Peptides against a protein of PDB entry 3HUF. Designs and how they scored, part 166

Target 1, 320 residues: chain A of PDB entry 3HUF
Amino acid sequence: MWIIEAEGDILKGKSRILFPGTYIVGRNVSDDSSHIQVISKSISKRHARFTILTPSEKDYFTGGPCEFEVKDLDTKFGTKVNEKVVGQNGDSYKEKDLKIQLGKCPFTINAYWRSMCIQFDNPEMLSQWASNLNLLGIPTGLRDSDATTHFVMNRQAGSSITVGTMYAFLKKTVIIDDSYLQYLSTVKESVIEDASLMPDALECFKNIIKNNDQFPSSPEDCINSLEGFSCAMLNTSSESHHLLELLGLRISTFMSLGDIDKELISKTDFVVLNNAVYDSEKISFPEGIFCLTIEQLWKIIIERNSRELISKEIERLKYA

## One batch from the design tools (peptide; made by RFdiffusion4, then SolubleMPNN)

Design b2_p22_6_s2 (from b2_p22_6, 12 letters changed)
Fold by OpenDDE base, seed 3:
Structure b2_p22_6_s2 (fold): chain B 320 residues (1-320), chain A 22 residues (1-22)
Amino acid sequence: as target 1 above (320 residues)
Amino acid sequence: EEELSKEEEEKLEKEAKELQAK
């Protein structure tokens, strides 16, 4: 989201979130959803127009800002952004920091981008929330992204956390739920006057972790916890692979259980399978190898003695 | 209300700089 603040009290000492939309900026406008009052005698009554675009799909992957358009409203002294005069037809900016000078005002409006990219684990939840979040200037998507700051966990009572949730946790992404999304939906009008009213997701995250025994105390407890072990996995999802990498595992990939030969078995401590393959193929598992699901592995890795537990299971099946 | 003259803005800019220097 874009946040503006200004020097010299020209914004009355307030910070403001600018959501996607159009704003008339000037001395003689009243602060509302489409106007930004700037208090300086050096500023025209109607000085500039700011237009913030909705997030693009690219913005979700890059964490880049919503496009910020500035147009001067035919003022005598014009408008500058980052010390450059705004062109007659307006200019668009993708920089995360904008210093906007209105006319000869000695104080600048400082616009900065607060990166927030929300990944959804479930396409139905994305479909429900994406439009509203995009109108807040928040990029949304389903796919993993290095720019992802938040991850929406579905509250299904009694369900195991998904691989996506596990991976998001280990990546130190702030896990949020529908309650946080609902809260975000309510702040749009209130943050016009005070950008500090933007809810902090960390409290939501803390509550999720505290109230769910499927999470370890910290990502650091699990990261590299299985260093030195080797696994083979079915080449199904990138998230599963990345999850296993974060555990410190050496990973081999295969396309089918039939590809598991003696050579692979000799180099592999265990095989990680998805639930569908595990349930369907458990009667045909290769002899002498420990096979488990990611969810079963997760139950082991959240324990303090995860290395001992997994070693015991490996030994049990090698000598069985 | 007319847009500030160049002279009025230069005066205001000077006053603002003087206020920041205090």
Scores: peptide ipSAE 0.021, ipTM 0.573, DockQ to the pose 0.055
Fold by OpenDDE base, seed 4:
Structure b2_p22_6_s2 (fold): chain B 320 residues (1-320), chain A 22 residues (1-22)
Amino acid sequence: as target 1 above (320 residues)
Amino acid sequence: EEELSKEEEEKLEKEAKELQAK
């Protein structure tokens, strides 16, 4: 989201979130959803127009800001952004930091991008929330992204957490739920004068972890917990691969169970499968190797003695 | 909005990594 602050009390000492939309900026406007009052004698009554676009799909992957357009409203001394005069037709900016100078005002409006990208684990939830979140200037998507800051957990009562949720946890993404999204939808009016009123997701995250026994106490309990072990991975997502890497596993990727010969079995401690392959191909499992799902692996990983547990299973099946 | 191809997404993810590492 875009946040503006200013020096010299020209914004009355307040920070403000700018959601996607159009704002008239000037001395004689009243603060509301479409106006930003700036207190300086050097600023025109109506000085500039800011237009913030909704996030693009690209912005979700890059963590780039919503496009910020600035137009001078034919003022005597113009408008500058990052020391450059705004063009007659207006200019658009994708920089994360904007220093906006209105006329000869000695104080600048500082706009900065707070990175927030929300990944959804469920396409139905994305479909439900994407429009509202985009109107808050929050990029949304389904796929993993290095720009992802928040992850919406799919709450199915009585089901194991998804691979996406496991990976989001291990990579230290803030896991949130629908309650946080509902709260975000209500803040639009309250944050006009105080950007600090934006809800912190950390409390939501803490509550999710505390109330769900499928999570360890911290990601650090699981990261590199299986260092020294080797696995073969079949028919899994990129997130599954990254998850196994975060566990410290040496990973070999195969396209089919038939690719696993005696030599590979000798060098591999276990095989990781998705649920569909595990259930359908049980008969085709190589002899003398431990095969498990990611969800089964996760149940081992969250235990304090995970290394001992997995070693026992490997030994049991290797010598059976 | 036209959904990005998988290749376009992977490219954008790579660009994002390169930008964060600076």
Scores: peptide ipSAE 0.009, ipTM 0.319, DockQ to the pose 0.013
Fold by OpenDDE base, seed 1:
Structure b2_p22_6_s2 (fold): chain B 320 residues (1-320), chain A 22 residues (1-22)
Amino acid sequence: as target 1 above (320 residues)
Amino acid sequence: EEELSKEEEEKLEKEAKELQAK
């Protein structure tokens, strides 16, 4: 989201969030969803127009800002952005930091981008929330992104957390739920006057973790917890691979259970399978190797003695 | 550009201070 602040109390000493939309900026406007009052004698009654675009799909992957357009409203002394005069037709900016000078005002409006990118675990929830979140200047998507800051967990009482949720947790993304999204949607008008009124996702996250025994106390409890062990994986998602990497595992990949030869078994402590393969092939697992699902592995990883537990299971099956 | 009158400026400055004190 874009946040603006200014020196010299020209914004009344408050920070403001600029959601996607158009704003008339000037001395003689009233603060609302489409106007920004700036208090200075050196600023025109109606001085500039700011237009914040909705996020692009690219912005979800890059963590780039919503495009910021500035147009001078034919003022005597013009408008500058980053010391450059705004062109007659307006200019667009993708920089994360903008110093906006209105006329001869000695104080600048400082605009900065606060990155928020929300990943969804399922397409249904994305479809429900994407439009509203985009109107908040929040990029949304399904696929993992290095720019992802938040992850939406689906609340199903009594269901196991998904691999996406597990990975999001270990990646130190803030896990949120539908309740946070609802709350976030309600504050849009209140944060016009004070950007500090933006709801803190960390409280929601803490509550999710506290109330769900499928989470460890911290990602650090699980990161590299299986360092020194080796696994082989079959037909897993990219998130599953990254999850296993974050556990500190040495990972080999194979295409079918038939590719598991004696050489691979000799180098591998256990095999990680998806649920479909595990359920279909459980009768035909290779002898002398421990096979488990990601969900079964996760149940071990969240335990404080995960290394001892996994070692016992490996030993049990090597000698069976 | 019509400069604010001194009175209008003082009013706006007062409103700004009142908003900061909340």
Scores: peptide ipSAE 0.026, ipTM 0.507, DockQ to the pose 0.031
Fold by OpenDDE base, seed 2:
Structure b2_p22_6_s2 (fold): chain B 320 residues (1-320), chain A 22 residues (1-22)
Amino acid sequence: as target 1 above (320 residues)
Amino acid sequence: EEELSKEEEEKLEKEAKELQAK
């Protein structure tokens, strides 16, 4: 989201969030959803127009800012952004930091981008929330991205957490639920005047982890917990692969269970399967190898003695 | 806006990583 602040009390000492939309900026306007009052005798009554665009799909992957357009409203002394005079038709900016000088005002408006990018675990929730979140200047998507700051988990009581949720947790992404999204929607009007009123997602995250026994106490308890072990997996999911990498596993990939030969077994401690393959092929598992699902692996990893538990299961099947 | 291809998304993700590492 874009946040503006200014020196010399020209913004009344307040930090303001600029959501996507159009703002008239000047000395003789009243602060509201479409106006920014700036207190200086050197500023025109109506001085500039700011336009914040909605996030692009590109912004979801880059974590880049919503496009910031500035137009001077035919003022005597013009408008500058980053020491450059704004063109007659206006200029657009994608820099994360903007110093906006209105006329001869000795103080600048400082605009800075605070990154917030929300990944969804399922397409249904994305479809429900994307439009509202985009109107807050928040990029949204389904795919994993290094720009993601938050991950939306479905609140299904009694369901196992998904691989996406497991991976988001290990990546130290802030896990949130629908309750936080509802809260974000309600604060939109209140944060116009005070950016500090933005709800803290970390409190939501702490409550999710505390109230769900499927989470370990911290990501650090699981990261590299299986260092030195080797697994094989079906080449089906990038998230599953990255999850296993974060556990410290050496990973081999295969296309079918029929590709699991004696050579692969000799270098592999266990095989990780998806639920569908595990359930359908359980009777035909290769002899002398431990096969499990990611969800079964997760249940072992969240235990304090995860390495001992895995070792016991491997040994049990090697000597059977 | 035209939907990005999977290849374009992967490229943009890589560019984002390179920018964070600087």
Scores: peptide ipSAE 0.007, ipTM 0.302, DockQ to the pose 0.013

Design b2_p22_6_s4 (from b2_p22_6, 11 letters changed)
Fold by OpenDDE base, seed 2:
Structure b2_p22_6_s4 (fold): chain B 320 residues (1-320), chain A 22 residues (1-22)
Amino acid sequence: as target 1 above (320 residues)
Amino acid sequence: EKELSEKEREEEEKKAKELQAK
């Protein structure tokens, strides 16, 4: 989201969030959803127009800012952004930091980008919330992104957490739920005058972890906890592969259980399968190798003695 | 639009310098 602040009390000492939309900026406007009052004798009554665009698809993957357009409203002394005069037709900016000078005002408006990018685990939840979050200037998507700051898990009471949720947790993404999204929607008007009124996602995250025994106390308890072990996995999802990498595993991939030969077995401590393959083919598992699902692996990895538990299970099958 | 008086601008520039010197 864009946040503006200024020196010399020209913004009344407040930090303001600029959501996607159009703002008239000047001395003789009243603060609302479409106006920014600037208290300076050197600023025109109506001085500039700011336009914040909605996020692009590219912004979801890069964490880049919503495009910021500035137009001077034919003022005597013009408008500058980053010491450059704004062109007659207006200019657009993608820099994360903007120094905006209105006319001869000795104080500048500083605009800075606060990164927020929300990944969804569930396409139905994305469909429900994407439009509202876009209107907050928040990029959203389903695919893994290095720019992701928050991850929305689906609240299904009594269900196991998904691989996406497991990976988001280990990646140290702030996990949130629909309650946080609802809260974000209610504060939109209140944060216009004070950017500090944005809800704390970390409180939501702490409550999720505290109330769900399927999470370890921290990602650090699980990261590299299986260093030195080797696994083979069915080439199914990128998230599954990245999850196993974060556990410190050496990973081999195969396309079917029939591809698991004696050579692969000799180099592999265990095989990771999806639920569908595990349930359908459990009778035909290769002899002498430990097969488990990602969910079964997760139940082991969240235990304090995860390495001992896995080692015991591997040894049980070698001597059977 | 009433052109801002040069005097009002000079007073604001003076105030800005006084704030930067603190």
Scores: peptide ipSAE 0.120, ipTM 0.768, DockQ to the pose 0.049
Fold by OpenDDE base, seed 5:
Structure b2_p22_6_s4 (fold): chain B 320 residues (1-320), chain A 22 residues (1-22)
Amino acid sequence: as target 1 above (320 residues)
Amino acid sequence: EKELSEKEREEEEKKAKELQAK
């Protein structure tokens, strides 16, 4: 999200969130959803227009800012952004930090981008929330991204957490739920005068972890917890692969269960399967190897003695 | 549009310099 602040009390000592939309900026406007009052004798009554675009798909993957357009409203002394005069037709900016100078005002408006990118676990929830979140200047998507700051978990009582949720947790994203999204949708008016009134996602996350026994205390409890073990997996999911890597596993890939030969078995401690393959093909599992789902593996890795538990299962099947 | 007096701008510039010097 874009946040503006300024020195010299020209913004009344307040920080303001700028959501996607258009703002008239000047000395003689009243602060609202489309106006920014700036208190200076050196600026015009109506001095500039700010336009913030909705996020692009690229912004979701890069964590880049919503495009920020500045237009001077035919003022005597013009408008500058980062010491450059704004062109007659306006200019667009993708820098994360903007120093906006209105006319001869000795104080600048500082605009900075606070990255917030929300990944969704399923397309249905994305479809429900994407429009509203984009109108808050928040990029959204389904795919994994290095720019992802938050991950939406569905509140389903009694359901196992998904692989996406597991991976989001281990990669230290803030896990949120629909309650946070609902709250976020209501604060748009209150944050006009005070950007600090933005709801704290970390409180939501802490509450989720506290109330769900499927989460360890921290990602660090699971990261590299299975170092020294080796697994094989079906080459179908990048998220599953990255999850297993974060556990410290050496990973071999196969295309079908038929590719699991004696050589692979000799080098592999266990095979990780998705639920569909596990359920459909359990009768045809290779002898002498431990096969489990990611969800079954997760139930083991969240235990404090995960290494001992895995070792016992491997031994049980090796000598059976 | 009443152009703000040059004097008022000079006073703001002076205040800004005083704040930057602290």
Scores: peptide ipSAE 0.126, ipTM 0.767, DockQ to the pose 0.051
Fold by OpenDDE base, seed 4:
Structure b2_p22_6_s4 (fold): chain B 320 residues (1-320), chain A 22 residues (1-22)
Amino acid sequence: as target 1 above (320 residues)
Amino acid sequence: EKELSEKEREEEEKKAKELQAK
């Protein structure tokens, strides 16, 4: 989200979130959803127009800011952004930090991009929330991205957490739920004058972990917990691969169970399968190797003695 | 719009310098 603050109390000492939309900026406007009052004699009554665009699809993957357009409203002394005079037709900016000078005002408005990018685990929830979140200047998507800061957990009662949720947890993404999204939808008006009123997602995250026994106490409890072990991964997502890497596993990727010969079995501690393959191909599992799903692996990983548990399973099947 | 007097601008510039020096 874009946040503005200013020197010399020209914004009344307040920080403000700028959502996608158009703002008239000047001395003689009243603060509302489309106006930003700036308290300086050195600025025009109506000095500039700020236009913040909704996030692009690219912004979801890059963590880049919503495009920020600035237009001078034909003022005597113009407008500058990052020490450059704004062109007559206005200019657009994709920098994460903007220093905006209105006329001869010696105090600068500082606009900065606070990265917030929400990944959804569920397409239906994305469809429900994406429009509202985009109107808050929050990029949204389904695919894994290094730019993601938050992850919406798929809540199905009585189901195990998804691979996406597991991976989001291990990569230290803030896991949120529908309650937090609902809260975000209500803050648009309340945060106009004070950006600090933005709800902290960390409290939501703490509550999710506390109330769900499928999470360890911290990601650090699981990261590299299986260092030294080797696995074969069959027909899994990229998220599954990254998850296994975060566990410290040496990973071999195979296209089918038939690709695993005796030599590969000798070098592999266990095979990781998705649920569909595990259920359909149980009869075709190689002899002398431990096969499990990611969900089954996760249940072991969250235990304090995960290494001992895995070792016992490996030994049981290698010597059976 | 009454143009800022030069004196009013100098006063704002002075305040800005005082804030930057802290």
Scores: peptide ipSAE 0.115, ipTM 0.767, DockQ to the pose 0.051; fails the geometry check
Fold by OpenDDE base, seed 3:
Structure b2_p22_6_s4 (fold): chain B 320 residues (1-320), chain A 22 residues (1-22)
Amino acid sequence: as target 1 above (320 residues)
Amino acid sequence: EKELSEKEREEEEKKAKELQAK
């Protein structure tokens, strides 16, 4: 989201979130959803127009800002952004930091981008919330992205957290739920006066972790917890691969259970399967190798003695 | 729009300098 603050008292000492939309900026406007009052004698009554676009699909993957357009409203002394005069037709900016000078005002408006990109665990939740979040200037998507800051956990996911949720936790994404999204939908008016009124997602996250026994106390409890072990997995999910990497595992990939030869078995401690393959093909598992699902692995890795538990299961099958 | 009086601008510049000197 875009946040503005200013030097001196020209914004009354307040910070403000700018959602996608158009704002008239000037000395003689009243603060509302489409106006920004600036207190300076050195600026026009109506000095500039700010237009913030909704996020693009690219912004979800890059964590880039919503496009910020500035137009001078034919003022005597013009408008500058980052020490450059705004062109007659206006200019658009994708920089995360904008120093805006209105005319000869000795104080600048500083606009900065606070990155918030929300990944959803399922398409149904995305479909429900994407429009509202985009109107807040928040990029949304389903796919994993290095730009993601938040991850929406689906409460309806039954008795087990998804692989997406597991991975989001380990990569230190702030896990949120529908309660936080509902709260975000209510703050749009209140944050006009004070950007600090934006709800802290960390409170939601802390509550989720506290109330769900499927989470360890911290990602650090699980990261590299299986260092020195090796696994094989079906080449089906990038998130699953990244999850296993964060556990410190050496990973081999295969396309089918038939590709699991003696060489692979000799260098692999266990095989990680998806639920569908595990349930359908359990009768055809290769002899002498420990096969488990990611969910079964997760139940082991959240235990304090995860290494001992894994070792015990590996030994059980070597002597079977 | 009434042009900014040069005096009003000078007063704001003075305030800005006073704030930077603190």
Scores: peptide ipSAE 0.123, ipTM 0.769, DockQ to the pose 0.049; fails the geometry check

